# Peptides against a protein of PDB entry 7RZF: the designs that were tried, part 288

Target 1, 358 residues: chain A of PDB entry 7RZF
Amino acid sequence: PFQEEHLKQLYKIVPIKDIRNLYVTFPIPDLQKYYKSNPGHYLGHLIGHEGPGSLLSELKSKGWVNTLVGGQKEGARGFMFFIINVDLTEEGLLHVEDIILHMFQYIQKLRAEGPQEWVFQECKDLNAVAFRFKDKERPRGYTSKIAGILHYYPLEEVLTAEYLLEEFRPDLIEMVLDKLRPENVRVAIVSKSFEGKTDRTEEWYGTQYKQEAIPDEVIKKWQNADLNGKFKLPTKNEFIPTNFEILPLEKEATPYPALIKDTAMSKLWFKQDDKFFLPKACLNFEFFSPFAYVDPLHCNMAYLYLELLKDSLNEYAYAAELAGLSYDLQNTIYGMYLSVKGYNDKQPILLKKIIEKM
Target 2, 358 residues: chain A of PDB entry 7RZF as posed
Amino acid sequence: PFQEEHLKQLYKIVPIKDIRNLYVTFPIPDLQKYYKSNPGHYLGHLIGHEGPGSLLSELKSKGWVNTLVGGQKEGARGFMFFIINVDLTEEGLLHVEDIILHMFQYIQKLRAEGPQEWVFQELKDLNAVAFRFKDKERPRGYTSKIAGILHYYPLEEVLTAEYLLEEFRPDLIEMVLDKLRPENVRVAIVSKSFEGKTDRTEEWYGTQYKQEAIPDEVIKKWQNADLNGKFKLPTKNEFIPTNFEILPLEKEATPYPALIKDTAMSKLWFKQDDKFFLPKANLNFEFFSPFAYVDPLHSNMAYLYLELLKDSLNEYAYAAELAGLSYDLQNTIYGMYLSVKGYNDKQPILLKKIIEKM

## One batch from the design tools (peptide; made by RFdiffusion4, then SolubleMPNN)

Design b2_p26_6_s4 (from b2_p26_6, 10 letters changed)
Fold by OpenDDE base, seed 2:
Order: structure tokens, then C-alpha cells, then sequence
Structure b2_p26_6_s4 (fold): chain B 358 residues (1-358), chain A 26 residues (1-26)
């Protein structure tokens, strides 16, 4: 258990690799017994979210952070850490205090909104999909992993415990959120810029570091984190698949794509999956325009159009990715190519969103 | 406790590099 003297600390660490990372850490109780509700996963999902109104979206908009990961990690015996990790830009390294302020503003937003059962349900559904369609692991690695987690989970649940959420526990979410306070923070900044500015060496790895107390004024600044109107909870992820039905192979299934529609305006080729038997599809669209490559100006306009289209679709990219959907847009000499891949159930929704932006 | 924390940070560096493109740790 961390005493007060161990809290509100800043560590400046020299990495071996050329990295710039910020670790904002909070000691939390051991949550392993709550694996069925997994409140740390719920909070990690929201804090690590990349959609509009997310913490990462705001920090990226300022040019301070490239990536963000949130979640619980095992600590020593009897406690865990909740950790928010970010990849810092060079500019972000100069704005660590403000980055952390934004983290606390987002956390304050989560407190103000309270636990959302629909968010839990999305986490549950996403994890269920991940479990159901989990890739085959190497047997040796898998057995070693299972052997390790047998210490934490009942034997009958060991295969599912990491994935299957069963209980919405708003009380536990609030309990963890109550630990995510400035008075409980331990901050580590990892950067080569601290080389020659450290005064201590860690005994295990020889890591050079400097430890300092975070000034009370900075702690107070973070404690007074207001509601930032830029932060919003995610919208419901409409791309999460719910239907996993695999259609039976047609009696006349061809080994190659068959032309199933031929009109003056469109040709449609279809190939049923006869190999993988997954509830996934690949939709490929080639759009033809006589103007796309007629001259350098039109070529550049077509390029710019596609870049603007991609930018306009960025709001859906993360939610689609979480749901196991992807899209790709490319310029061709004849016009444009669109690909939509992943679980087939919600592909029409994503396709509609793409077409509405076109 | 301090040494354990620094050890944790080192371990997290390796994990973060692996999962930096994900929204949360597995």
C-alpha cells in the first residue's frame, strides 16, 4: 500500500530506446476478484477512446500526444495500478502538466456523467466478439498463459474470464474513479532529454532517473480541473456485430467470382466464402469517372477529394476498427476504389456512412 | 516501493510499444 509520502511523485527517467512516454499512474485496490465486471476495463475503454470528444482527440489536436493507452495493470501483492500512458511529441514533453490537467478534466467528465450501462454492454459485446473469433495461439504460449491465470480464476472460467463480462457494477466503477485523483498520482516521464539531469540509478536495470515531489500548486491545479466542454462520452458504436450467422454454401458455388449483375451502370461480382466460414465479407467497389485522370488538374482534384473524404470519415474509423471493420479508399487511373472489410453484419451501416460523405 | 515502481515502468515501456496502437492494455 502506498503511503502519502509515495504519492504526488514525479519521476524523470532516461530510456534505453529513443522514446518519449508519459505514465500517469494511480494505485488502486486489487480488482482481480471483480473480473466479471472489470471496472478497470470499462474506464480503460473510455479513457483510451480515440473518437470525437475523447481525451486522445483533444491531446492530438494540440500536437502533444500521438497515442494513448489506458487501463489497469498488476502491481505488487494486494494492489494494482490504473495507468494512462501516452506517446509524447517533442512539444508534448514541454506540456506534461497541461496534458495531465486534461486527463483530470476527462476523469471529472466521467464522474459527472456517471457509469453508463450501455458502455458496459458495448465492452461486453466487443469482448465476446474477440473471444468468439480469437485467433489460434501457439500451444506453448497459450498453455503458459493459462497456467499463469489459473491462479486468478476458477478452472471452469479460466478460458473466458479475461473476455466475458457478466455484471454491470457502477459502484466499482465509481470506486476506481475515486482513486483517480491528483492526490494519488505517480507520474513518470520517460525521455532521453533527461540524460545528464538525473541523480539516481535504479538497482534492477541501472535506469537513470530523478525523483521529485510534484509541487502542491500543480496538485491543486489538477484538483481544480473543471469540466472541459470539449470532452464528451463516445456515441454508441453502431458497428458492433450482433449477427454471426454463416450462410450455407450455395449448391452452385463457383470457385471464382461470378457476375451476378450486369447493367449499363454497374457490374457485380460475387464469391461466397468456401474456405474460412467466418461471418466476414470483403466489399470492393471501383468507381469509374472519365474526369478522374483526364489531366493533371483533375488528377490532383481527385486526390484532394479522396483526402478530404478520408478526413471526413475519421470520426467513424476508430469505432469501426473496434468493431472489427475497416475501410480503404484509393485513387485509381479510372476513378476511385473503395474497400470495406470485416464482420458482414454492420458493413451496410459503414458503407452508408461512407456514401453519405461522398 | 520506488524500485518496484521503476521496474513496473520498464515493463510498461515494452508493453506500451507493443500495444500503443490499441486503446487499452489486454
Amino acid sequence: as target 1 above (358 residues)
Amino acid sequence: MESEFLKLIRELEEEFEKYKDKYQFP
Scores: peptide ipSAE 0.189, ipTM 0.813, DockQ to the pose 0.597
Fold by OpenDDE base, seed 4:
Structure b2_p26_6_s4 (fold): chain B 358 residues (1-358), chain A 26 residues (1-26)
Amino acid sequence: as target 1 above (358 residues)
Amino acid sequence: MESEFLKLIRELEEEFEKYKDKYQFP
């Protein structure tokens, strides 16, 4: 593994494309043998979370980061990396030290809270859903992938090993968290702003870079990362589907939507899935208001209303997306359009939350 | 790009691995 001389390093890299990325990396032990617990996935799920009190939420609020991904990556033989990757704004590029401080504050929060079995269970359930409903891959690519994976997993588990979590191992989570320390950090900043400021060239790709030691004062600042009260663990994801029952096709199933309710205030069309046979539904609601487009004032009020509604629903957006649910809200000339799509099991919960905010 | 940087990280890793032949993790 990396010797001490290879730790606490900063790499300034010139990209080919106009990108601004920050990679905060930590050497970790090889976790391949722990694929049934996958502690790196657990940590990646939390660090990469986008909900209220997340690392990304705070960094976005400051205008420093657009996106964040956390997780383990295969390293060379006998070790892995845990990586926190962020897409930097122009302003964020000026605040890399503070961004990393916030990362360590979040990691400190994870240490303080300790491993949560319910979070593991959510990861397990999400991965099981992803596995069960995985899209068809091209056979040639898939076979090549499987052939590579056979080096890591038993033949009987090779198809499931990347997805199916089986064991909650808080000890392994804590072990990985213990490696996520400033003294173990390797930072890479990728930006065109380093053009003409590099002194090395990578031999294989010709990538221009500069390597610098991170100052001890900066390391110490990160080591003294306190608990930030803005950081919170995510709430339980109530949108994760648990029922995947596919209802039998009705004898009178029509190839087109049938009008099943017709009242003065509402019409309802229904079409059963006769093609895909998935435990998914698409709910579309068109709301009509005589006031929605009557004049410019009402139009602007309707727009503002929808923007406020969307903002009020942001707390659910990421959790719904993770669970394979989506919603869409749009203004129409007649009022408002709402769509809820995805696994049908928890759609009523999401719909209820939307309606409660309306 | 993520793949290239991951490759760069991997290659930086591979360069570091060439130096690792001496330290078998026990």
Scores: peptide ipSAE 0.065, ipTM 0.621, DockQ to the pose 0.043; fails the geometry check
Fold by OpenDDE base, seed 1:
Structure b2_p26_6_s4 (fold): chain B 358 residues (1-358), chain A 26 residues (1-26)
Amino acid sequence: as target 1 above (358 residues)
Amino acid sequence: MESEFLKLIRELEEEFEKYKDKYQFP
């Protein structure tokens, strides 16, 4: 168990690689027995969210952080860590206190909103999709993994336990949130900028570091984190697939795309999947414009248009990606190329949103 | 406890580099 002396500590660490990372860590109880509810996954989903009103969105808007990952990790026997990791920009390295303040503001927002069953349901659905369509792992690696987790899960559940959420436990979510407080924080900053400024060496890896107590004033600032109106819970992810029906192969299925529609304004080629048998599709659109490449001005305008279109779609990009959808937009010498890929069920929704922004 | 924490950070450094494009740990 961490004593007070081990909390509120800052570690400045010299990396081997040229990286700038911030690790904000919290000791939490062992939650392994609660794998069916996985409150750490729920919190990691929200804290690590990249959509509008997310922690990452705000930190990116300030130019301080590139990426963010949140979740629980195993500790020693009887406890775990909840960890928020961020990739810091050079500017972000100067604003670590403010970054952590924003983390606590977001956590405070989560406390104020309370546990949301719909968010749990989305996590459940996403994990179920991930499980159902999981890529084949190398047998040796998979067997070793299963052997390792047999210590934690019943034999009947060992294949599903890491993915299948079964129980919404708001009490456990609140319990974990109650541990995510400034008084329980351990902070590590990893940067080459600390080279020659360290006074200790770690025994296992020879990592050079400096340990400092976080000033009480800083802890108090984080404790007094207000509700930042910029932070919002994510909206419901409309792109999560629910229909996984695989259509039967047509008797006249061709090995190559067949022209199924030919009009003055459009041609449509179709090829049914005869190989993978997944509830996935690839939609590819080529738009032709005689003006797209007529001169440098039009070319630049077409480029600018596409960049603006991409920017206008950023609000959907993360939610689509989480749901196993992707899109790509490119300029061509003939006009524009659009691709939509992933689970077929919600592709029409994403495509509609793209077209509405065009 | 410090050594265990630093070990954890080192392990997380490798994991984060691998999964930085994800929103959660695997």
Scores: peptide ipSAE 0.188, ipTM 0.810, DockQ to the pose 0.606
Fold by OpenDDE base, seed 3:
Structure b2_p26_6_s4 (fold): chain B 358 residues (1-358), chain A 26 residues (1-26)
Amino acid sequence: as target 1 above (358 residues)
Amino acid sequence: MESEFLKLIRELEEEFEKYKDKYQFP
């Protein structure tokens, strides 16, 4: 167990690669026995969320952070870590204290709202989809992984235990959230800017580092983190598929795309999947405009239009991606290309949103 | 304990590069 002397520590680490990372870590109890509820996954989902009102959205708006990952990781026997990792900008490296303050403000927002069963249900549904449609892994790697996790799970559950959520446990969510406090923090900053400023070397990898106690005034500042009105819980993800029905192969199915609609303004080709038999579709649209590349002005306008369209769709991009939907927008010499891919069930919803922004 | 933590951070660097486009660890 971490003693008080091991808490409230800051590590400045020199990387081998040119990276700028912040690791905000919290020792937590071993949660393996709670795999059916997985409270760390619930918290990781919210803390790592990229939608409007998320921690990442605010930190990106400040220009401090590019990416964020949250979640639980295995530690030594008898404990785990909850970790919030961010990719820092050069400016973000100067604002680490404020970044961590925002993390505690978001955590305080989660405490104020309390555990949400609908969020758990979304996690459950997403994990069920991921399990059901999991790609084939290399047999050797998969067997080795399964052999390792047999120590943690019953044999009958070993294949499902990492994916299938069964129990909403708000008490366990609150228990983990109670460990995410400034008094329980261990911070690591990884940056080449610490080169020549370190006083210790790690034995395993020869990593150069400096360890410092976090000042009590900084800990108190984080303890007094107010509710930031910019932080909000995510909205419900409308893109999560619920229908996985695969339509039977049509008797007249062709091995190539068939022209099914031909009009003065549109042509439509269709090919049914005859190979993969997945509840997925690829929708590809090519839009033609005689003005798209007629001159440099029109070319720039077409480019700007597409960038503005992409920006206007950012609010949906993350939720769609989580649900196994993606879209792509590209300029072409003839106009614009749109692709929508993934589970077919909610593609009409995403396509409608794209069209409404066009 | 410090060495084990630094080892963990080093392992996390590799994982973070792999999962940076994801919202949470698997």
Scores: peptide ipSAE 0.184, ipTM 0.812, DockQ to the pose 0.657

Design b2_p26_7_s1 (from b2_p26_7, 16 letters changed)
Fold by OpenDDE base, seed 5:
Structure b2_p26_7_s1 (fold): chain B 358 residues (1-358), chain A 26 residues (1-26)
Amino acid sequence: as target 1 above (358 residues)
Amino acid sequence: MFKEILEKKLKENESKIEDSLRIIFG
């Protein structure tokens, strides 16, 4: 376990690859026994959220961060880590202290709002969907994985333990949140910019790094993180599927898409899934416009339109993705292509939102 | 990005950043 001397440390690490990453890590108790509530997953879901009012949304708006991941990682026996990892922009590398301040502001927001049962329920539902429709893994790899986790879970639960949430434990969420404090932080910055500025070499792989104590003034700054009004809890995810009914095969099901509607303005082809039998659909729309590629101006305008449309849909993209929905928008020489894929249950909701933005 | 994605990303990165991870987590 990390003693006080190991806390409030900054590591500057030289990577082999040209990457810029920030790792903000917190030692936490071993939570393995609480796998049914998985408070680390709850916090990782919120901290790693990408929707409006999220930590990532704010950090992206500042141009400091590209991606963000939050969650727990196994440590040595008896402890774990909670990690917030971000991909830094060049500008973000100059604002690491401010980035971490925003992290603590978001954490403070989570403390102020307290544990939310509806958020837990969404996590539970998402994990249940993921479990139910888990792809087939290679037997050898799967068996090896299961064998490895048999040490952690009862035999009866070994298949479900990593997925199925059963208990909402606000006390454990608060306990973990209480560990996410500046006095308990270990920071690592990974950048080639530290080349030639390191004084230590890692024994096993020869990685060059520098270790420094984080100044007390910086720790105090983070401790005094106020509530940032830009941070909000996510809204309920409307895209989480609840109906998984598979319709029976039609007697006249064709092996190819059949034209089921033909009008002056639209043609519709349909093919029922006769192979996978999943509660999923793929909707493809091709929009034709005689103006799409008539001249360079119209072509550029069509491009700009799609970029603006994509930007306007970003607020839904993450929630849709979490729920196993995806969409794609592309310019074509004839106009525009739209695809919507994933669980069929909530596709109409996503499609409606896309159309409303069009 | 969820814990599972962190674990995947960390695992994927472990092959790339195994050294850095040891410094951070060792």
Scores: peptide ipSAE 0.025, ipTM 0.690, DockQ to the pose 0.508
Fold by OpenDDE base, seed 2:
Structure b2_p26_7_s1 (fold): chain B 358 residues (1-358), chain A 26 residues (1-26)
Amino acid sequence: as target 1 above (358 residues)
Amino acid sequence: MFKEILEKKLKENESKIEDSLRIIFG
């Protein structure tokens, strides 16, 4: 168990590769027995969220962070870590203290809002979808994995335990949140910029590092993290599929796309899935404009239009991705290409939003 | 990104950052 002497520590680590990473870690109790509620997953979902008002959105807007991941990691027996990991920009490396302040501001927002059952329900639904439509794994790897996790889960639940949430436990969420405090923090910064500035070498791999105590003034600054009005809980994800019905094959189903609509302004081809039998669809749209590539000016205007459209859709991108939906927008020599892929149930909602932004 | 992605990234990075992670978690 980490004693007080192991807390409030900063590690400066020299990587072999040219990477810049920040790890903000918190010792937490072993949550393995709570796999049915999985409070660490709940918190990881929110802290690692990429939508408007998220921690990542704010840090990215400042140019400090490229990516963010939040979640629990297994430690030694009876102990776990909650980890917030970010990929730092060069500028972000200079603002680590402020980045961590923003993390604590977001955590404070989570405390102020309290546990949300609807967020748990979304996590439950997403995990259920992931379980139901899980790809086939290689038998050898799968068997080895299952054998390993048999130590942690009942035999009857071993297949579902990593996915299926059953119980909303706000008390456990609050318990974990209470451990995410500055006095309980271990910070590691990984950067080549520490080369020649280290005083220790790791025994096993020879990794060079420096260990320092975080100054009390910095800890106090993080402890006094106020509510930042830029941080908001995510909105409900409207893209989560709920209908997984697979329609029967039509009697006249062709092995090739059939032309089902032919007008002066549009042609529509349709092919029913006769191979995979998944509740998924691929919608592909090609828009033709005689002006799209007529000259360099029009080409650039078409490009700028598409970039603006993509930017305007960013608010939906993460929520759609979480729900197993994707879209792609491309300029073509003939005009524009749009694709929408994933679970068919909520594709009309995403498509409508795209069209409304066009 | 969710736990599974963290675990995957940690695993993918473990080979590269395993040393760093040992320092952090050890």
Scores: peptide ipSAE 0.024, ipTM 0.709, DockQ to the pose 0.513
Fold by OpenDDE base, seed 1:
Structure b2_p26_7_s1 (fold): chain B 358 residues (1-358), chain A 26 residues (1-26)
Amino acid sequence: as target 1 above (358 residues)
Amino acid sequence: MFKEILEKKLKENESKIEDSLRIIFG
């Protein structure tokens, strides 16, 4: 357990690899006993959200951060950590204080909005889907994992405990959120730029680092983080599947795609899944245009069009990914290729959005 | 990011910065 002397500390760490990372860490109580509500997962979902109005969206817009993850990590016995980790750009490395300010502004937004049951429900639904359709793991690894977690969960729940949420506990969400304060922060910056500027060496790995107290003025600045109007809670994820019905195999099902529609403007091939029996589909579209590759100008225009289309779809990309949907757009010599993959239930919604942007 | 994504990314980062993790969490 960290004593007060270990809080409000900044660590400048020299990595072996050329990486730039920021770790903002908060000591939190042991949440293991609250696995049915998993308040750390709730907060990690929101803090680590990548949609419009998210922390990452704002930090990306400034060119400071490439990726962001947020969540709980196991500590020693009786405590955990909540960690916000970002991949820093070169410019972001110069704006660490401001990045952390934005983190606290987002946290303040979460406090102001309070716990949202609908967000919990989405987490619950997503985790239930992940559990139900979990891929087979290597037996040896899986058995070892299960054996390890038997110490933490009842035998009857050991398979479900890491996935299935059962209880919305706003009190616990608020409790964890109350620990995410500047007075409890430990900051680590990982960059080669600190080479030759360190004064300590870690005993076990020989990692060079410098430890500094975060100035009180900086702590106060973070404590006074106001509401930033750019931060918003995510919208409801419309891509979360709810129907998992598997259609019966057709009597005339062929092992190969069958041509089911042939017109002057379109050909459609269909292959029913006869192997996996999952509520998933792969939709592949090839669009043909005689102009796509006629000359360098048209080729560049087709490329630009696709890049603009991709950009216009970014608002849906994260929500789709969370829900187990993906799409891909590529230029071809004949025109454009579109692929939509994942749970079949909400694929029409995603496809419609793509087509509306086209 | 969900727990699994976080765990994966953290593990990936841990593998990249294993030498510094103890400083962060110790």
Scores: peptide ipSAE 0.025, ipTM 0.664, DockQ to the pose 0.638
Fold by OpenDDE base, seed 3:
Parts: sequence; C-alpha cells; structure tokens
Structure b2_p26_7_s1 (fold): chain B 358 residues (1-358), chain A 26 residues (1-26)
Amino acid sequence: as target 1 above (358 residues)
Amino acid sequence: MFKEILEKKLKENESKIEDSLRIIFG
C-alpha cells in the first residue's frame, strides 16, 4: 500500500521502444465488492470519453495527446489504482504539467456536476449489450479467466459480474472522485528523451528511471484547478440499441444479394443473414457522380469533400463506436462509398446524421 | 474507453512496456 511518501511522485522512465506515454495514477480503495455499481467504470467512462467537451477532445485540440484511457486497475490485495493514461505527442511531452492540470479541471467538473443516473444507465445498457453479444473466446483462455475471477465473484454471478450493472451508487462515485486529488497522485512519464538523465535501474528488466518528488507549487496549481468552461458532460448516446429482434428468415431468402428495388436513380440489393442470426446489419452505399473523377481538380475536390465530411462526423464517431456502430467513407473512381455497420436498431439515426452532413 | 478496451490496451501496453509498468505500479 502506498503511504504518503509514495504519493506526489514523478517517475521519468526510459522505454525500449520509441513511445511517449503519461500515466497519472491514484491509489483507491478496493472496489471489487462494489462490482454491481462499479463506480470506477462510471468514472472511467466519463474521464475516458472522446466526445465533444471531453478531456481527450480538449487535449487533442492542443496537439498534446493522441489517445486517452481512463479506468481502474487491480492493485495488490486491498487497493486498486485509478489510471489516466495518455499517448503524448512531442509537444505534449513539453506540457505534462498543463495536461495534468486539465485532468484535474475535468475531475473538478465531474465533482461540480455530481453523479448522473442517466450516465450510469447508459453504462448499464452498453455493458448489457456487450454481454449479450459477446464474441466467443478461446476456451482455454476463457476458462483460465473465469477461474481467476471466481475468487472475487459468487459462482452464480461469475459470468455476469464484469458486465451487468445493477445499482446506482452516487455515494461510491463521490468516494472515488474524492481520491482523484493532486495530493494522492503518482505520475509516470515514459519517453526516450530521458535517456542519460536517469539515476536508477529497475532490478528485473534493467529499465532506467528517475524518481522525483513533484514540487509543492505544482501540486498547489493542480489543487487550484478551476472549472474550465470547455469541459462538458457528454450528451446522451442516441446510438445505444434497445431493439434486438431478429426477423425470421424469409422463405425465399437467397444465398446471394437480391435486387429488391430498381429505379432510374437507385438500385437496392438485399441479403438476409442466414448464418449468424444477429440483430446487426451492413449498409453499403455507392454514390455515382460523373463529375467525381472527370479531371484532377474534381478529383481533389472529391477528396477534400470526403475529408471534411469525415471531420464533421467525428462528433458522432465515438458514441456510435461505443454503441457497436461503425461507418466508413471512401472515395471511389465513380464517386463515393459509404458503409454503416453494427446493430441495426439505431443505424437509421447514424445514417440520417451522415446524410445531413453530406 | 470501456474496461475491456482499457484492459486490452493495458495488456497491449503491458506487452510493450511491461518493464515500465512495473515501475509505475510496483
């Protein structure tokens, strides 16, 4: 267990690979007994959110961070860690203090807004979908995993305990949030830029590192993190499926796509799933334009248009992905290709948004 | 990022930087 002497520490670590990572870690109580409410998952969902007003969105806008992950990790017996991990840009490596300030500003925003039951419900629904439609794992790996988690969960719940949320516990969310403070922080920066600037070597792998106390002035700056008006709670995820009805196989179902609509402006082919029987669909659209590739100017305009379209859709990409929806946009020599895949229930919503941006 | 994605990324990162992670979490 980390005592006060282990808190407010900065580790500068030299990796073997050319990577730049920041780990902001907080010792937290063991949350295993609270698996039915999973307050760490709630916080990880928000802190790790990638939508507008998120921590990642702001840090990306600064050019400091490529990716962000937030969540709980198992520690030794009786404690866990809450971890915020980011992939740093070269510029971000120079702004680690400011990046962490933004993290605490976002955490302060979460405190100010308080626990949101609708966010919990969203997590519950997402996890229920993930559980229900979980892919088959390799039996050996799966059995080993289950055997390991039998120590933490009742036998009857061992399969569901990691997924199915049952209880909204705002008190536990607040309890964990109260541990996410500058006085409880451990920071690790992983970069080759620390080569030759380290004074310690790890015993097992020979990893070079330096350990330093974080200056009190820096801790104070983080403690005084004000509300940043750029940070907002995410909007409700409109893409979460609620209908999982599988339509019966049509008697005349063909093994190949059948032409079901033929007009002067459109052809539609349909193939029913006769193999997987999942509440999923693949929608593929090919748009034809005689102007798309008529000359170099039009080719470049078509390319630029698609890049702008992709950029304009970024606000939906994360929410769609979380809900098990994906889209793809590509230029073709004839025009444009659009694909929408995933749970069929909310595909029309995503498709509508794409078409409205087009 | 969901627990599974976090776990996957952490596992991927662990495979890539296991040495560094031991310093951070040990």
Scores: peptide ipSAE 0.026, ipTM 0.714, DockQ to the pose 0.581

